# Ledger of designs, part 7: peptides against a protein of PDB entry 2N1D

Target 1, 169 residues: chain A of PDB entry 2N1D
Amino acid sequence: EVKVKIPEELKPWLVDDWDLITRQKQLFYLPAKKNVDSILEDYANYKKSRGNTDNKEYAVNEVVAGIKEYFNVMLGTQLLYKFERPQYAEILADHPDAPMSQVYGAPHLLRLFVRIGAMLAYTPLDEKSLALLLNYLHDFLKYLAKNSATLFSASDYEVAPPEYHRKAV

## One batch from the design tools (peptide; aimed at target 1 E62 G66 K128 L133)

Design b1_p10_8_s2 (made by RFdiffusion4, then SolubleMPNN; from b1_p10_8, 7 letters changed)
Fold by OpenDDE base, seed 4:
Structure b1_p10_8_s2 (fold): chain B 169 residues (1-169), chain A 10 residues (1-10)
Amino acid sequence: as target 1 above (169 residues)
Amino acid sequence: LLEKLFEFLK
């Protein structure tokens, strides 16, 4: 298995996220005020502002594109708790052609990195490419940790109404 | 596509 280590600073958030949704029956407010697309764009711009070479900039763009694609593919099938399924269905109905990276935000993006390692294990990446990818993934996670105060907040969740609760159970 | 994309990382 390809191991993607989550920064210790963000691990408690994963627990809080889980608790908010599964135990407190809350939902992340959608569409996100800061969606995955914007987070990735900010990261790319952040990396570019640090004087990266053309190759490094290219690599960042490819990593961003990859993260976005993986997120869009995996969100509906791998990144949602059961309680979030009705919300996801509503999102699909309201935004049938919108990629989920334009709807969901940092908490769900972070969940990707809990699962992405297993998915990468099925890719025929050579050792050098995999190592480079992992370095960028960890770099991005470090970026998320650095900006965690603005990206992760319990205030972005709200208690689901009784009507929703009935749909979810 | 994504697999090939990651192979081109420099």
Scores: peptide ipSAE 0.032, ipTM 0.685, DockQ to the pose 0.169
OpenDDE base, seeds 1, 2, 3, 5: peptide ipSAE 0.026, 0.027, 0.021, 0.029; ipTM 0.676, 0.683, 0.645, 0.695

Design b1_p10_8_s3 (made by RFdiffusion4, then SolubleMPNN; from b1_p10_8, 6 letters changed)
Fold by OpenDDE base, seed 5:
Structure b1_p10_8_s3 (fold): chain B 169 residues (1-169), chain A 10 residues (1-10)
Amino acid sequence: as target 1 above (169 residues)
Amino acid sequence: LLEELKKFLK
């Protein structure tokens, strides 16, 4: 198994996120005020502003593209709790052609990194490529941790209305 | 996801 280490600062958030959704019956407000696309764009710009070489800039773009692709593929099937399924269905109905990276935000993006290690274990990457990818993934996670105050907040969640509960049960 | 999270947090 490919181990993707999530910063200790973000691990408690994963628990809080789960608690908000599953136990408190809240939903992350959608569309996100800051979606995954914007987060990845900010990260890419952050890396590019630090005087990277052309090769490093290219690598950052590829990593961002990869994270976005994995997120868009995995969101609906792997990154949602059961309570969030009706909300996802509504999103699909209202935005059938929009990638989920334009709808969802940081909490769901962070959930990707709980799963991504297992997915990468079966990808045909050599050791050097995998190590490089892991370095960028960890670097991105550090970026999320650094900006966690603006990216992760319980105020972005709200109690699901009674009509939603009827759909969810 | 929850089960994976539990495994991850252990």
Scores: peptide ipSAE 0.137, ipTM 0.833, DockQ to the pose 0.029
OpenDDE base, seeds 1, 2, 3, 4: peptide ipSAE 0.072, 0.069, 0.076, 0.077; ipTM 0.768, 0.768, 0.779, 0.777

Design b1_p10_8_s4 (made by RFdiffusion4, then SolubleMPNN; from b1_p10_8, 6 letters changed)
Fold by OpenDDE base, seed 2:
Structure b1_p10_8_s4 (fold): chain B 169 residues (1-169), chain A 10 residues (1-10)
Amino acid sequence: as target 1 above (169 residues)
Amino acid sequence: LLDKLLSFLK
């Protein structure tokens, strides 16, 4: 399996995220105050402000676009805990044409990177190409870690009401 | 699924 290294700073968050939802029966507030689209846009702008060449800028844009697309494909089927499924159904009903990258935020985006390594393992990439891609993915993850204080917070979750519990069972 | 993500490598 291709190993996508999650920064040590973010590993505890994955546990907290799981705990908030699965054990504490909380839900991430949706639509996210800062959605995946905006996070990726901020990252791209951050990279551009660092004086990248045209080629590097192009690469960043493509990586951002790829992450967004992969997130939108994977969110509903691969990135949700069972407790979140009723919420997702409500989101689909209320926003049927909206990509999930406009609804969900950093915690769910981070979950993507737990899964992406397995997918890359079945992609026919040479060592150099894979290394380059991994470098960009890791660079983005480092960006998330650097901005973790504003992107990941338990205050973005709320205890699900009793009505939701009835739907979830 | 990863075509777009890998597009810049092509």
Scores: peptide ipSAE 0.042, ipTM 0.741, DockQ to the pose 0.159
OpenDDE base, seeds 1, 3, 4, 5: peptide ipSAE 0.027, 0.027, 0.031, 0.034; ipTM 0.681, 0.682, 0.696, 0.725

## One batch from the design tools (peptide; aimed at target 1 Y70 K128 L133)

Design b1_p11_1 (made by RFdiffusion4)
Pose (drawn by RFdiffusion4):
Structure b1_p11_1 (pose): chain A 169 residues (1-169), chain P 11 residues (1-11)
Amino acid sequence: as target 1 above (169 residues)
Amino acid sequence: SSVLSLLESML
């Protein structure tokens, strides 16, 4: 199976997010302003601002769109805990206009890369095509971890009260 | 599919 190193800079954050959901019994039931699509656009423009190009412009642009669609096909199914099901229906009902790539903010973005390595093990391309994919994915994760101090806000996870657990049972 | 086509064109 494909071995992909998830940024060790973000591993404490991955465990932190998991710790908050499972151990701390905290849930993310609110729309974040610092959302995945905004970070995607920020990274997309970042590559352009350093070196204004046409050939790499659409490359970064569509790869970012790829992450967007990849995130959309996994967010509510593959990137979600069973304990997040209540908050999912809640946020979806309260804010039916807002995309999930926005309301769940940056902490849920990292989950994509955790699961996508497993699913891409069942769809094995050659090392070269996969290398270009992982190249840009790791490049994004490098930038992601670089700005992660002002990027992730796991502090928004609030402990779910017993009344709220009634929606999980 | 579009990302794979883009990566193949770069190659």

Design b1_p11_1_s1 (made by RFdiffusion4, then SolubleMPNN; from b1_p11_1, 5 letters changed)
Fold by OpenDDE base, seed 5:
Structure b1_p11_1_s1 (fold): chain B 169 residues (1-169), chain A 11 residues (1-11)
Amino acid sequence: as target 1 above (169 residues)
Amino acid sequence: SKVLELIEKLL
């Protein structure tokens, strides 16, 4: 089993995120004011600004690309609570060609890392490559934790309107 | 959802 450790600072947010949606019947405001693409771009620029070697820069770009790809693949099928399904359907109808990384934001991105470990367990990566990947994933998570005050906020959620409740099963 | 199941393990 591949374990991707979520920073302790972010674990409570996962609970709050779950509570906001499942118990309080709120929805994350879409499109996100800061989408996944922007977050990943900021991270990449942050890493590049630290004077990394060409190899390190290349690795960061690959990791960012990988995270984006996994997010776009997993969002609709694995990263949504049942209550969020109607919202997702509306997004697909309004933006059929837009990748979800341009629509959703930090909370949903963080959910990916709860799931990604199990996925990586079955990837054809050697131990060294896996260790390197895990280091970058943990580094990215540390980045999210460091910037959590601007990335994660309950104010980005709103109570779903009555019309939404009627179609949300 | 799978995410919910994983979150429940965090509780």
Scores: peptide ipSAE 0.030, ipTM 0.680, DockQ to the pose 0.026
OpenDDE base, seeds 1, 2, 3, 4: peptide ipSAE 0.026, 0.029, 0.029, 0.026; ipTM 0.648, 0.669, 0.670, 0.651

Design b1_p11_1_s2 (made by RFdiffusion4, then SolubleMPNN; from b1_p11_1, 6 letters changed)
Fold by OpenDDE base, seed 4:
Structure b1_p11_1_s2 (fold): chain B 169 residues (1-169), chain A 11 residues (1-11)
Amino acid sequence: as target 1 above (169 residues)
Amino acid sequence: DKVLKLIEELL
């Protein structure tokens, strides 16, 4: 199995995120105030500002594109708790042509990295490519941890209305 | 990691 290590600083957030959704019956406010596209763009710009070479910049762009693609593919099937399914259905209805990376934000993006390892296990990558990818994924996760104060907040969640509660059960 | 496994199972 391809293991992607989540920074220790973000592990408690994953638990809080789960608790907010599943136990407290809250929903992340959508569309996100800062969506996945924006987060990835900020990361790319951050890396570019560090004086990367052309090759390094290219690699960052490819990684960003890959993360975005994986997120958009996996969000609906792998990254949602059961309670979030009705919300997702509403999002699809309201934004049929929008990639989910333009709708969802940091918490769901972080969930990607809980699942991405298993997906990468089915990807025929050579050892060097996989190692490089993993390095960038961990680098990105470190970036998320560094900016966690602005990316992860319980205030971005709200109690689902009674109507939603009935729909979700 | 027990936390990650837990979240993985809960998703």
Scores: peptide ipSAE 0.387, ipTM 0.925, DockQ to the pose 0.026
OpenDDE base, seeds 1, 2, 3, 5: peptide ipSAE 0.373, 0.382, 0.387, 0.387; ipTM 0.922, 0.924, 0.926, 0.925

Design b1_p11_1_s3 (made by RFdiffusion4, then SolubleMPNN; from b1_p11_1, 7 letters changed)
Fold by OpenDDE base, seed 1:
Structure b1_p11_1_s3 (fold): chain B 169 residues (1-169), chain A 11 residues (1-11)
Amino acid sequence: as target 1 above (169 residues)
Amino acid sequence: SKILELIKKLL
């Protein structure tokens, strides 16, 4: 299996995220104050501000677009804990045409990268292409780690009401 | 385009 290395700074957050949802029965507040679209935009701007070449800027845009599309496809089917399913259904009902990258935020985006490695194992890629992709994914993850204090906070979660509990179980 | 295409192959 191809392993996408999650920065050590972010690994504890994955545990906290899991705990908040599954054990503490909390939900990430939606729509996110800072959604996936904005995070990716900030990343792109960050990369552009570092004096990159035109080719590198183009590559960054492609990475952003790719991550966004992958997130939007995978969120509903792969990235949610069972407890979050009723919330997702409500979001779909209220915003049927909105991409999930405009609704969800950093914690769910990070979950995407936990799954990518396994998917890469089943994707026929040459060594060079795989290395290139991994480099960009790791670069983005490093950016998330650098901004983790702002992007990841337990205060973005809220206790689900009793009515929600009845729907979730 | 190549990177985007590679990511799309994961779908």
Scores: peptide ipSAE 0.087, ipTM 0.779, DockQ to the pose 0.223
OpenDDE base, seeds 2, 3, 4, 5: peptide ipSAE 0.071, 0.068, 0.073, 0.057; ipTM 0.770, 0.765, 0.769, 0.749

Design b1_p11_1_s4 (made by RFdiffusion4, then SolubleMPNN; from b1_p11_1, 6 letters changed)
Fold by OpenDDE base, seed 4:
Structure b1_p11_1_s4 (fold): chain B 169 residues (1-169), chain A 11 residues (1-11)
Amino acid sequence: as target 1 above (169 residues)
Amino acid sequence: DKVLKLLEKLE
């Protein structure tokens, strides 16, 4: 199994996220004020500002592109709680051609890294490539942890209306 | 891992 370790600083947030959605019956406000695309862009720019070589910059861009692609593929099938399904359906109806990385934000992006390991296990990456990828993924997670104050907030959630409750189990 | 167990509810 390919294990992607979540920073300890972010684990409490995943619990809070779960609680907000499943127990408090709240929904993350969509479209996100800061979507996944922007978060990844900020990360890439951050890495570029650190004086990376051309090769390192290329690698960062590829990692960002990969994270984005995995997120867009996995969001609908892997990264939603049951309570969020009606909201997702509404998003698809309202934004049929928009990638979910332009709609969802940091909380859902963080969920990706809990599930991405299983997906990577089926990739034909060699040991060196996998190690490099994992290093970048952990680096990105560290970035999320460093910026957690601006990326993760319960204020980005809102209580779902009664009408929504009737659609969601 | 508590987080992992909670996230198993993802569907």
Scores: peptide ipSAE 0.095, ipTM 0.824, DockQ to the pose 0.025
OpenDDE base, seeds 1, 2, 3, 5: peptide ipSAE 0.092, 0.088, 0.094, 0.095; ipTM 0.824, 0.820, 0.822, 0.824

Design b1_p11_2 (made by RFdiffusion4)
Pose (drawn by RFdiffusion4):
Structure b1_p11_2 (pose): chain A 169 residues (1-169), chain P 11 residues (1-11)
Amino acid sequence: as target 1 above (169 residues)
Amino acid sequence: SSVLSLLESLE
């Protein structure tokens, strides 16, 4: 199976997010302003601002769109804990206009790369095509971890009260 | 699929 190193800079964050959901019994039931699409656009424009190009412009642009669709096909199904099901229906009902790539903010973005390595093990392309994919994915994760101090806000996870657990049972 | 075709064209 494909071995992909998830940024060790973000590993503490991955464990932190997991720790909050499972151990700390905290849930993310609110729309974050720092959202995945905005970080995608920020990274997309970042590559352009350093070196204004046409050939790499659409490359970064569509790869970002790829992450967007990849995230959309996994967010509510593959990137979600069973304990997040109540907050999912809640946020979806309260804010039916807002995309999930926005309301769940940056902490839920890292989950995509964790699961996408597993699913891409069942769809094995050659090393070269996969290398270009992982190249840009790791490049994004490098930038993601670089700005992660002002990027991720796991502090918004609030402990789910017993009355709220009634929606999980 | 579109990302893969883009990466192939770039290669």

Design b1_p11_2_s1 (made by RFdiffusion4, then SolubleMPNN; from b1_p11_2, 6 letters changed)
Fold by OpenDDE base, seed 1:
Structure b1_p11_2_s1 (fold): chain B 169 residues (1-169), chain A 11 residues (1-11)
Amino acid sequence: as target 1 above (169 residues)
Amino acid sequence: DRVLELLKKLQ
């Protein structure tokens, strides 16, 4: 297993996210007000504005692209709680060709980083490349933590209606 | 780790 450490500042949010969905029976509002694509774009722009070299900019773009791809692959199979499955099905029906990175937002993106380590363990990366990737992943997580007040909010969730509960049982 | 235990409930 490749360990991706979640910042301590974000761990409480993962608990809150879990609680909102599984215990309070709420759903993250979809499509997200700020989707994964926009978050990644903001991060990339943030890094570019810090005076990075061309090589570093290239690396950031590659990391962003990688995160996006992994998110789109893993969202439906790895990053949802059972209660969220009907919502996901509805999203697929309404937006069959939309990548999930354009639909979901920060909470689900954060969930990715809990699971991505296991996936990276099966990716044929040399030791140096893996270390570099991990550095960027941790850098991105630090960015999420720094901007957590705007990215993670219980107000982005809403109580699922009774008709949804019946589908989710 | 409490977080890990909670996230194990992901599908």
Scores: peptide ipSAE 0.181, ipTM 0.847, DockQ to the pose 0.025
OpenDDE base, seeds 2, 3, 4, 5: peptide ipSAE 0.130, 0.159, 0.169, 0.177; ipTM 0.826, 0.839, 0.842, 0.844

Design b1_p11_2_s2 (made by RFdiffusion4, then SolubleMPNN; from b1_p11_2, 5 letters changed)
Fold by OpenDDE base, seed 3:
Order: C-alpha cells, then sequence, then structure tokens
Structure b1_p11_2_s2 (fold): chain B 169 residues (1-169), chain A 11 residues (1-11)
C-alpha cells in the first residue's frame, strides 16, 4: 500500500469535518469563499516565490493541474459524505458546467489525499516516479498545514435547514 | 505532464 501521510496538524480537522457533517448535520458553505482553484494557485505562487529547484519533469504547475483534475473527477463519487449528496445535486443543477474545484474548498480537497494513497497502490508506476509524486503531494499537504488557520474553520459550515433534512434520506 | 499523467492513471 502506498502511504500518503497526512500532517498531524490536519488530522484533527478531518475528524472535525466529519463531525460537523455527519453528527451535527451541517453543510460546508457553497460556493466556497476560497475554492480549490484559488488554493492551488496560491500554492503555485508560493513555490515560485521561494525559488527552489524544481524538477523540470515534475513542475509545480503540472502538480497543480493534476491535483485539480483529480479533484474534479473524484469529488462527486468518492469525497462526499452521504449527508452532502443533496447539496451536491443542487450544485450540479445550478452550475452544470462549473468544475467542482471552483465550488468546493479546502476541507473537501483534503479528503482527496485520504483516498489517493490507496488508489496509487494499484497504479503501474515506476519507483522513481512514484517517489517524486509522493514528495510533491506531501509538500502540498505541508503547505495546507502551514495555512490551516485560514483554510479550515468550523465557521465555514452552517446548520442545514429543515427542508434539506427531508431530502437527505 | 509527468505528474498529471500519473494522476490520470488513477482516474
Amino acid sequence: as target 1 above (169 residues)
Amino acid sequence: SKVLELLNKLL
């Protein structure tokens, strides 16, 4: 199994996120005040500003593009709790052509990295490429951890209205 | 393209 390590700073947030949705019956406010696109853009700019040596074959922009695409594909099928399904359906109806990276934010993006490791285990990758990819994924997660105070907040959630509870069977 | 290619293999 390919292990993608979640920073210790972010593990409590995953629990809080789960609790807010599943137990407290809250929903993340959509569209996100800071969506996945903007988070990835900020990361890319952050890396560029530091001027660190970047592997030409694994440029930061390629990592960002890859994460974005993977998020957009995986969000609807693997990253949502059951309680969030009606909200997602409403988003699709209202914004059928919008990528979910423009709608959802940091909490859902973080959920992607909980899943990605298991999927990488069944992907034919050479050892060197896999190691390099993992390094970039971990680097991005460290960035999320560093900025966790601004990216993850319970105030971004709200109690679902009674009408929503009726839909969330 | 390399990283994107790797991620695309998961889709």
Scores: peptide ipSAE 0.028, ipTM 0.659, DockQ to the pose 0.193
OpenDDE base, seeds 1, 2, 4, 5: peptide ipSAE 0.023, 0.024, 0.024, 0.024; ipTM 0.628, 0.666, 0.669, 0.667

Design b1_p11_2_s3 (made by RFdiffusion4, then SolubleMPNN; from b1_p11_2, 5 letters changed)
Fold by OpenDDE base, seed 4:
Structure b1_p11_2_s3 (fold): chain B 169 residues (1-169), chain A 11 residues (1-11)
Amino acid sequence: as target 1 above (169 residues)
Amino acid sequence: SKVLELLKKLL
C-alpha cells in the first residue's frame, strides 16, 4: 500500500466533513462557490508566480490537468458518502455534460487524496515514477493546507431538506 | 506529460 500523507492541518477537516454529512445530514452546497477547477487554477497561478522555469510551469499544468481528470472520474464512484448519492444524481440530471470539477469544491477534492493511496497500490508504477507523483501530490496538498481557512468551511454545508431525506434512505 | 500519464493510470 502506498500512503499519501495528508497534512495534519487538513485531517480535522476530513473528520468535520464526514460528520457534517453522515451524522448531521448536511450537504455541501452545489454548485460550489469555489469549484475544483478554480482551486486548481489558483494553485497553478500560485506556482507560476513563484518564478518557476518553463519546465516547472509545464509540470504544474500537467499536475493540474491530471488531478482534474482524476477527480472527474473518481468523484461519482469513489468520493461520495451514501448520503450524498441523491444530490449527485440530481446534479447529473440537471447538468449532464458538466464535469464534476466545475460542480464540487475543496472538501470533495481533498477526499480524492484520501483515496489515491489505495489506488496507487494497484497501479504498476516503478519506484521513481511513484516518488515523482507523490512529490507533486504532496506539493498540492501543502497548498490546500496553506489555504485551508478559505477553502474549507462548515458554512458551505446546509441541512438537507425533508424531501432529500426521503430519497436518501 | 508524465504526471498526467501517471495519474491516468490510476483511473
Scores: peptide ipSAE 0.139, ipTM 0.804, DockQ to the pose 0.114
OpenDDE base, seeds 1, 2, 3, 5: peptide ipSAE 0.135, 0.110, 0.102, 0.107; ipTM 0.800, 0.781, 0.781, 0.785

Design b1_p11_2_s4 (made by RFdiffusion4, then SolubleMPNN; from b1_p11_2, 6 letters changed)
Fold by OpenDDE base, seed 4:
Structure b1_p11_2_s4 (fold): chain B 169 residues (1-169), chain A 11 residues (1-11)
Amino acid sequence: as target 1 above (169 residues)
Amino acid sequence: DKVLELLKKLL
C-alpha cells in the first residue's frame, strides 16, 4: 500500500471533521471562505517566495494543478460523507459550471490526501516517480499543517436544519 | 509536468 502520511497535527482534525458531519449532523459552510483554489495559490506563492529555482517553481505549479484537478474529480465521488450529498447536489444546481475547488475548502481538501494513497496503489508507478510525488504531497500537507489555525475550524461548520435531515436519509 | 501527469493518471 502506498502510504501518504498525514501530519500528526492534522489527524485530530480529520476526526473532528468526521464527527461534525456524521455525528453532530453539521455541514461545512459553502462556499468556503477560503476555497481550495485559494489555498493552492497561497501554497504556490509561498513556495515561490522561498527562492525556488525555475525547475522547482515549475514543479510546484504542476503539483498545484494536479492537486486541483484531482480534487475536482474526486470530491463528488470519493470525498463526501453521505450526509453531505444533499448539500453537494445543491451546490451543483446553484453552480453548475464551477469547479468544486472554488466551492469547497481545506477540510475537504485534506480528505483527498486520506484517499490518494490508495488511488496511487492502483496506478503503475516506478519507484522514483512515486517517491517524487509523495515528496510533493507531503510537502503540501506540511504546509496545511503549518497553516492549520487559519484553515481548519469547527466554526466553519453549522448545524443542518431539520429539513436537510430529511433529505439526507 | 511529471507530478501533474502522475496525478492525471489517477483520474
Scores: peptide ipSAE 0.034, ipTM 0.714, DockQ to the pose 0.195
OpenDDE base, seeds 1, 2, 3, 5: peptide ipSAE 0.023, 0.029, 0.032, 0.031; ipTM 0.628, 0.682, 0.698, 0.698

Design b1_p11_3 (made by RFdiffusion4)
Pose (drawn by RFdiffusion4):
Structure b1_p11_3 (pose): chain A 169 residues (1-169), chain P 11 residues (1-11)
Amino acid sequence: as target 1 above (169 residues)
Amino acid sequence: SSVFELLESLE
């Protein structure tokens, strides 16, 4: 199976997010302003601002769109805990206009790369095509971890009360 | 997918 190193800079954050959901019994039931699409656009424009190009412009642009669609096909199914099912239906009902790539903010973005390595093990392309994919994915994760101090806000996870657990049982 | 076609064209 494909061995992909998830950024060790973000591993504490991955465990932190998991710790909040499972151990701390905290849930993310609110729309974050710092959302995945905005970070995707920020990274997409970042590559352009350093070196204005046509050939790499659409490359970054569509790869970002790829992350967007990859995130959309996994967010509610593959990137979600069973304990997040109540908050999912809640946020979806309260804010049916807002995309999930926005309301769940940056903490849920890292989940994509954790699961996508597993699913791409069942769809094995050659090393070269996969290398270009992982190249840009790791490049994004490098930038992601670089700005992660003002990027991730796991502090918005609030402990789910017993009355709220009634929606999980 | 379109991302893989793009990456092949860049290669």

Design b1_p11_3_s1 (made by RFdiffusion4, then SolubleMPNN; from b1_p11_3, 6 letters changed)
Fold by OpenDDE base, seed 1:
Structure b1_p11_3_s1 (fold): chain B 169 residues (1-169), chain A 11 residues (1-11)
Amino acid sequence: as target 1 above (169 residues)
Amino acid sequence: SKILELLNKLL
């Protein structure tokens, strides 16, 4: 298996995220105040402000586009806890054409990176390509860790109402 | 393009 290293700063958040939803029966507030699209845009702008070359900027744009697309495909099928399924169904009903990167936020985006490593193990990639991809993924994760105080907060979750709880059980 | 292509291969 290909290991995508999650920064140590973010590992406790993954536990908190899991706890908030599965144990405390809370839901991440949707649509997110800061969605995946905005996070990726901020990252791209951050990289541009660092004085990177044109080639580096191009690569960043590709990374952003790739992460966005991968998130949009994987969110509904791979990134949700069972308790979140009714909420997702409601989002789809209300916004059938909206990409999930415009709805969900940092916690769900982080979950994507927990799964990427296993998926890469089944994808034929040469060593050089894999290393390149991993470097960019880790760079983005480092950015998330740097901004974790604003991106990850329990206050972005809310207790699910009783009717939801009954539906989700 | 290469990075995007690599990520798309995971889908």
Scores: peptide ipSAE 0.072, ipTM 0.765, DockQ to the pose 0.223
OpenDDE base, seeds 2, 3, 4, 5: peptide ipSAE 0.063, 0.067, 0.071, 0.066; ipTM 0.761, 0.761, 0.767, 0.762

Design b1_p11_3_s2 (made by RFdiffusion4, then SolubleMPNN; from b1_p11_3, 4 letters changed)
Fold by OpenDDE base, seed 3:
Structure b1_p11_3_s2 (fold): chain B 169 residues (1-169), chain A 11 residues (1-11)
Amino acid sequence: as target 1 above (169 residues)
Amino acid sequence: SKVLELLEKLL
């Protein structure tokens, strides 16, 4: 098993996210005002502006592309609470060709890193390459923590309407 | 760590 460490600053948010959805029966507003694509783009630009040299085996753009790919593959099957399933079905019906990285935002992106470790354990990466990838993932998570005030807010959620509750059986 | 285990089960 590959262990991905979530920053302590972001762990309380994961709990709040779970509480908003599961206990308070709220939904994250979709499409997101700031979607996963834009967050990843901002990170890439941030790394470029700092002038840090990319590792020989991994470039920031490749890491960003990888995160996006994993998110788009895993969102529908691994990153949603049961209460969010009807909302996801509606999104698929209305936007069948849109990648979910253009629809969902920071909270769901953060959920990816709770699950991604198990997926990476079965990748054909050697020890050195895996270590480098993990360093980038941790670096990205640290970036999310530094920008948490603008990326994670309960105001991005709303109480689900009565009609939705009837669907969420 | 315990939080992650709980969240992994909840998702």
Scores: peptide ipSAE 0.027, ipTM 0.667, DockQ to the pose 0.027
OpenDDE base, seeds 1, 2, 4, 5: peptide ipSAE 0.027, 0.026, 0.027, 0.027; ipTM 0.665, 0.661, 0.663, 0.667

Design b1_p11_3_s3 (made by RFdiffusion4, then SolubleMPNN; from b1_p11_3, 6 letters changed)
Fold by OpenDDE base, seed 2:
Structure b1_p11_3_s3 (fold): chain B 169 residues (1-169), chain A 11 residues (1-11)
Amino acid sequence: as target 1 above (169 residues)
Amino acid sequence: SKILELLRKLL
């Protein structure tokens, strides 16, 4: 398969994220204090502040739009651990018309990039297109790594209440 | 819109 390389700085977080939810039975606080939309906006602004050309700025906007769309499609079906399902159901009930990029945050966004590689393996892309996509995905991941101290924190999780445990498998 | 198109192909 096509491997999307996760920065070494973020790999431990993926483990911690899984541990917090699956073993410690915690939940990411929703709606996120800093949602995916905001993260992507900050990324775009960051890239623009670096003095990008018009073409580069356009490309960044497309990357942002693409990641957002991809996240919104994949969150509910591919990015949640079993323990998070009741929470997701509650989110859907409370925010039926809101895209998940406005609800979820950095940890779930990062999970997207764990799955994207497998999807790329079954997508017919020429070498140039694949390289272009990977370059931008890696660039974004590098941004996440650079800002990991503010984007990824165990303090954004909370112990699920007993009532949640009873309804969660 | 090539990048966006590429990402959409993953869906």
Scores: peptide ipSAE 0.255, ipTM 0.856, DockQ to the pose 0.228
OpenDDE base, seeds 1, 3, 4, 5: peptide ipSAE 0.243, 0.247, 0.251, 0.198; ipTM 0.851, 0.851, 0.855, 0.817; seeds 3, 4 fail the geometry check

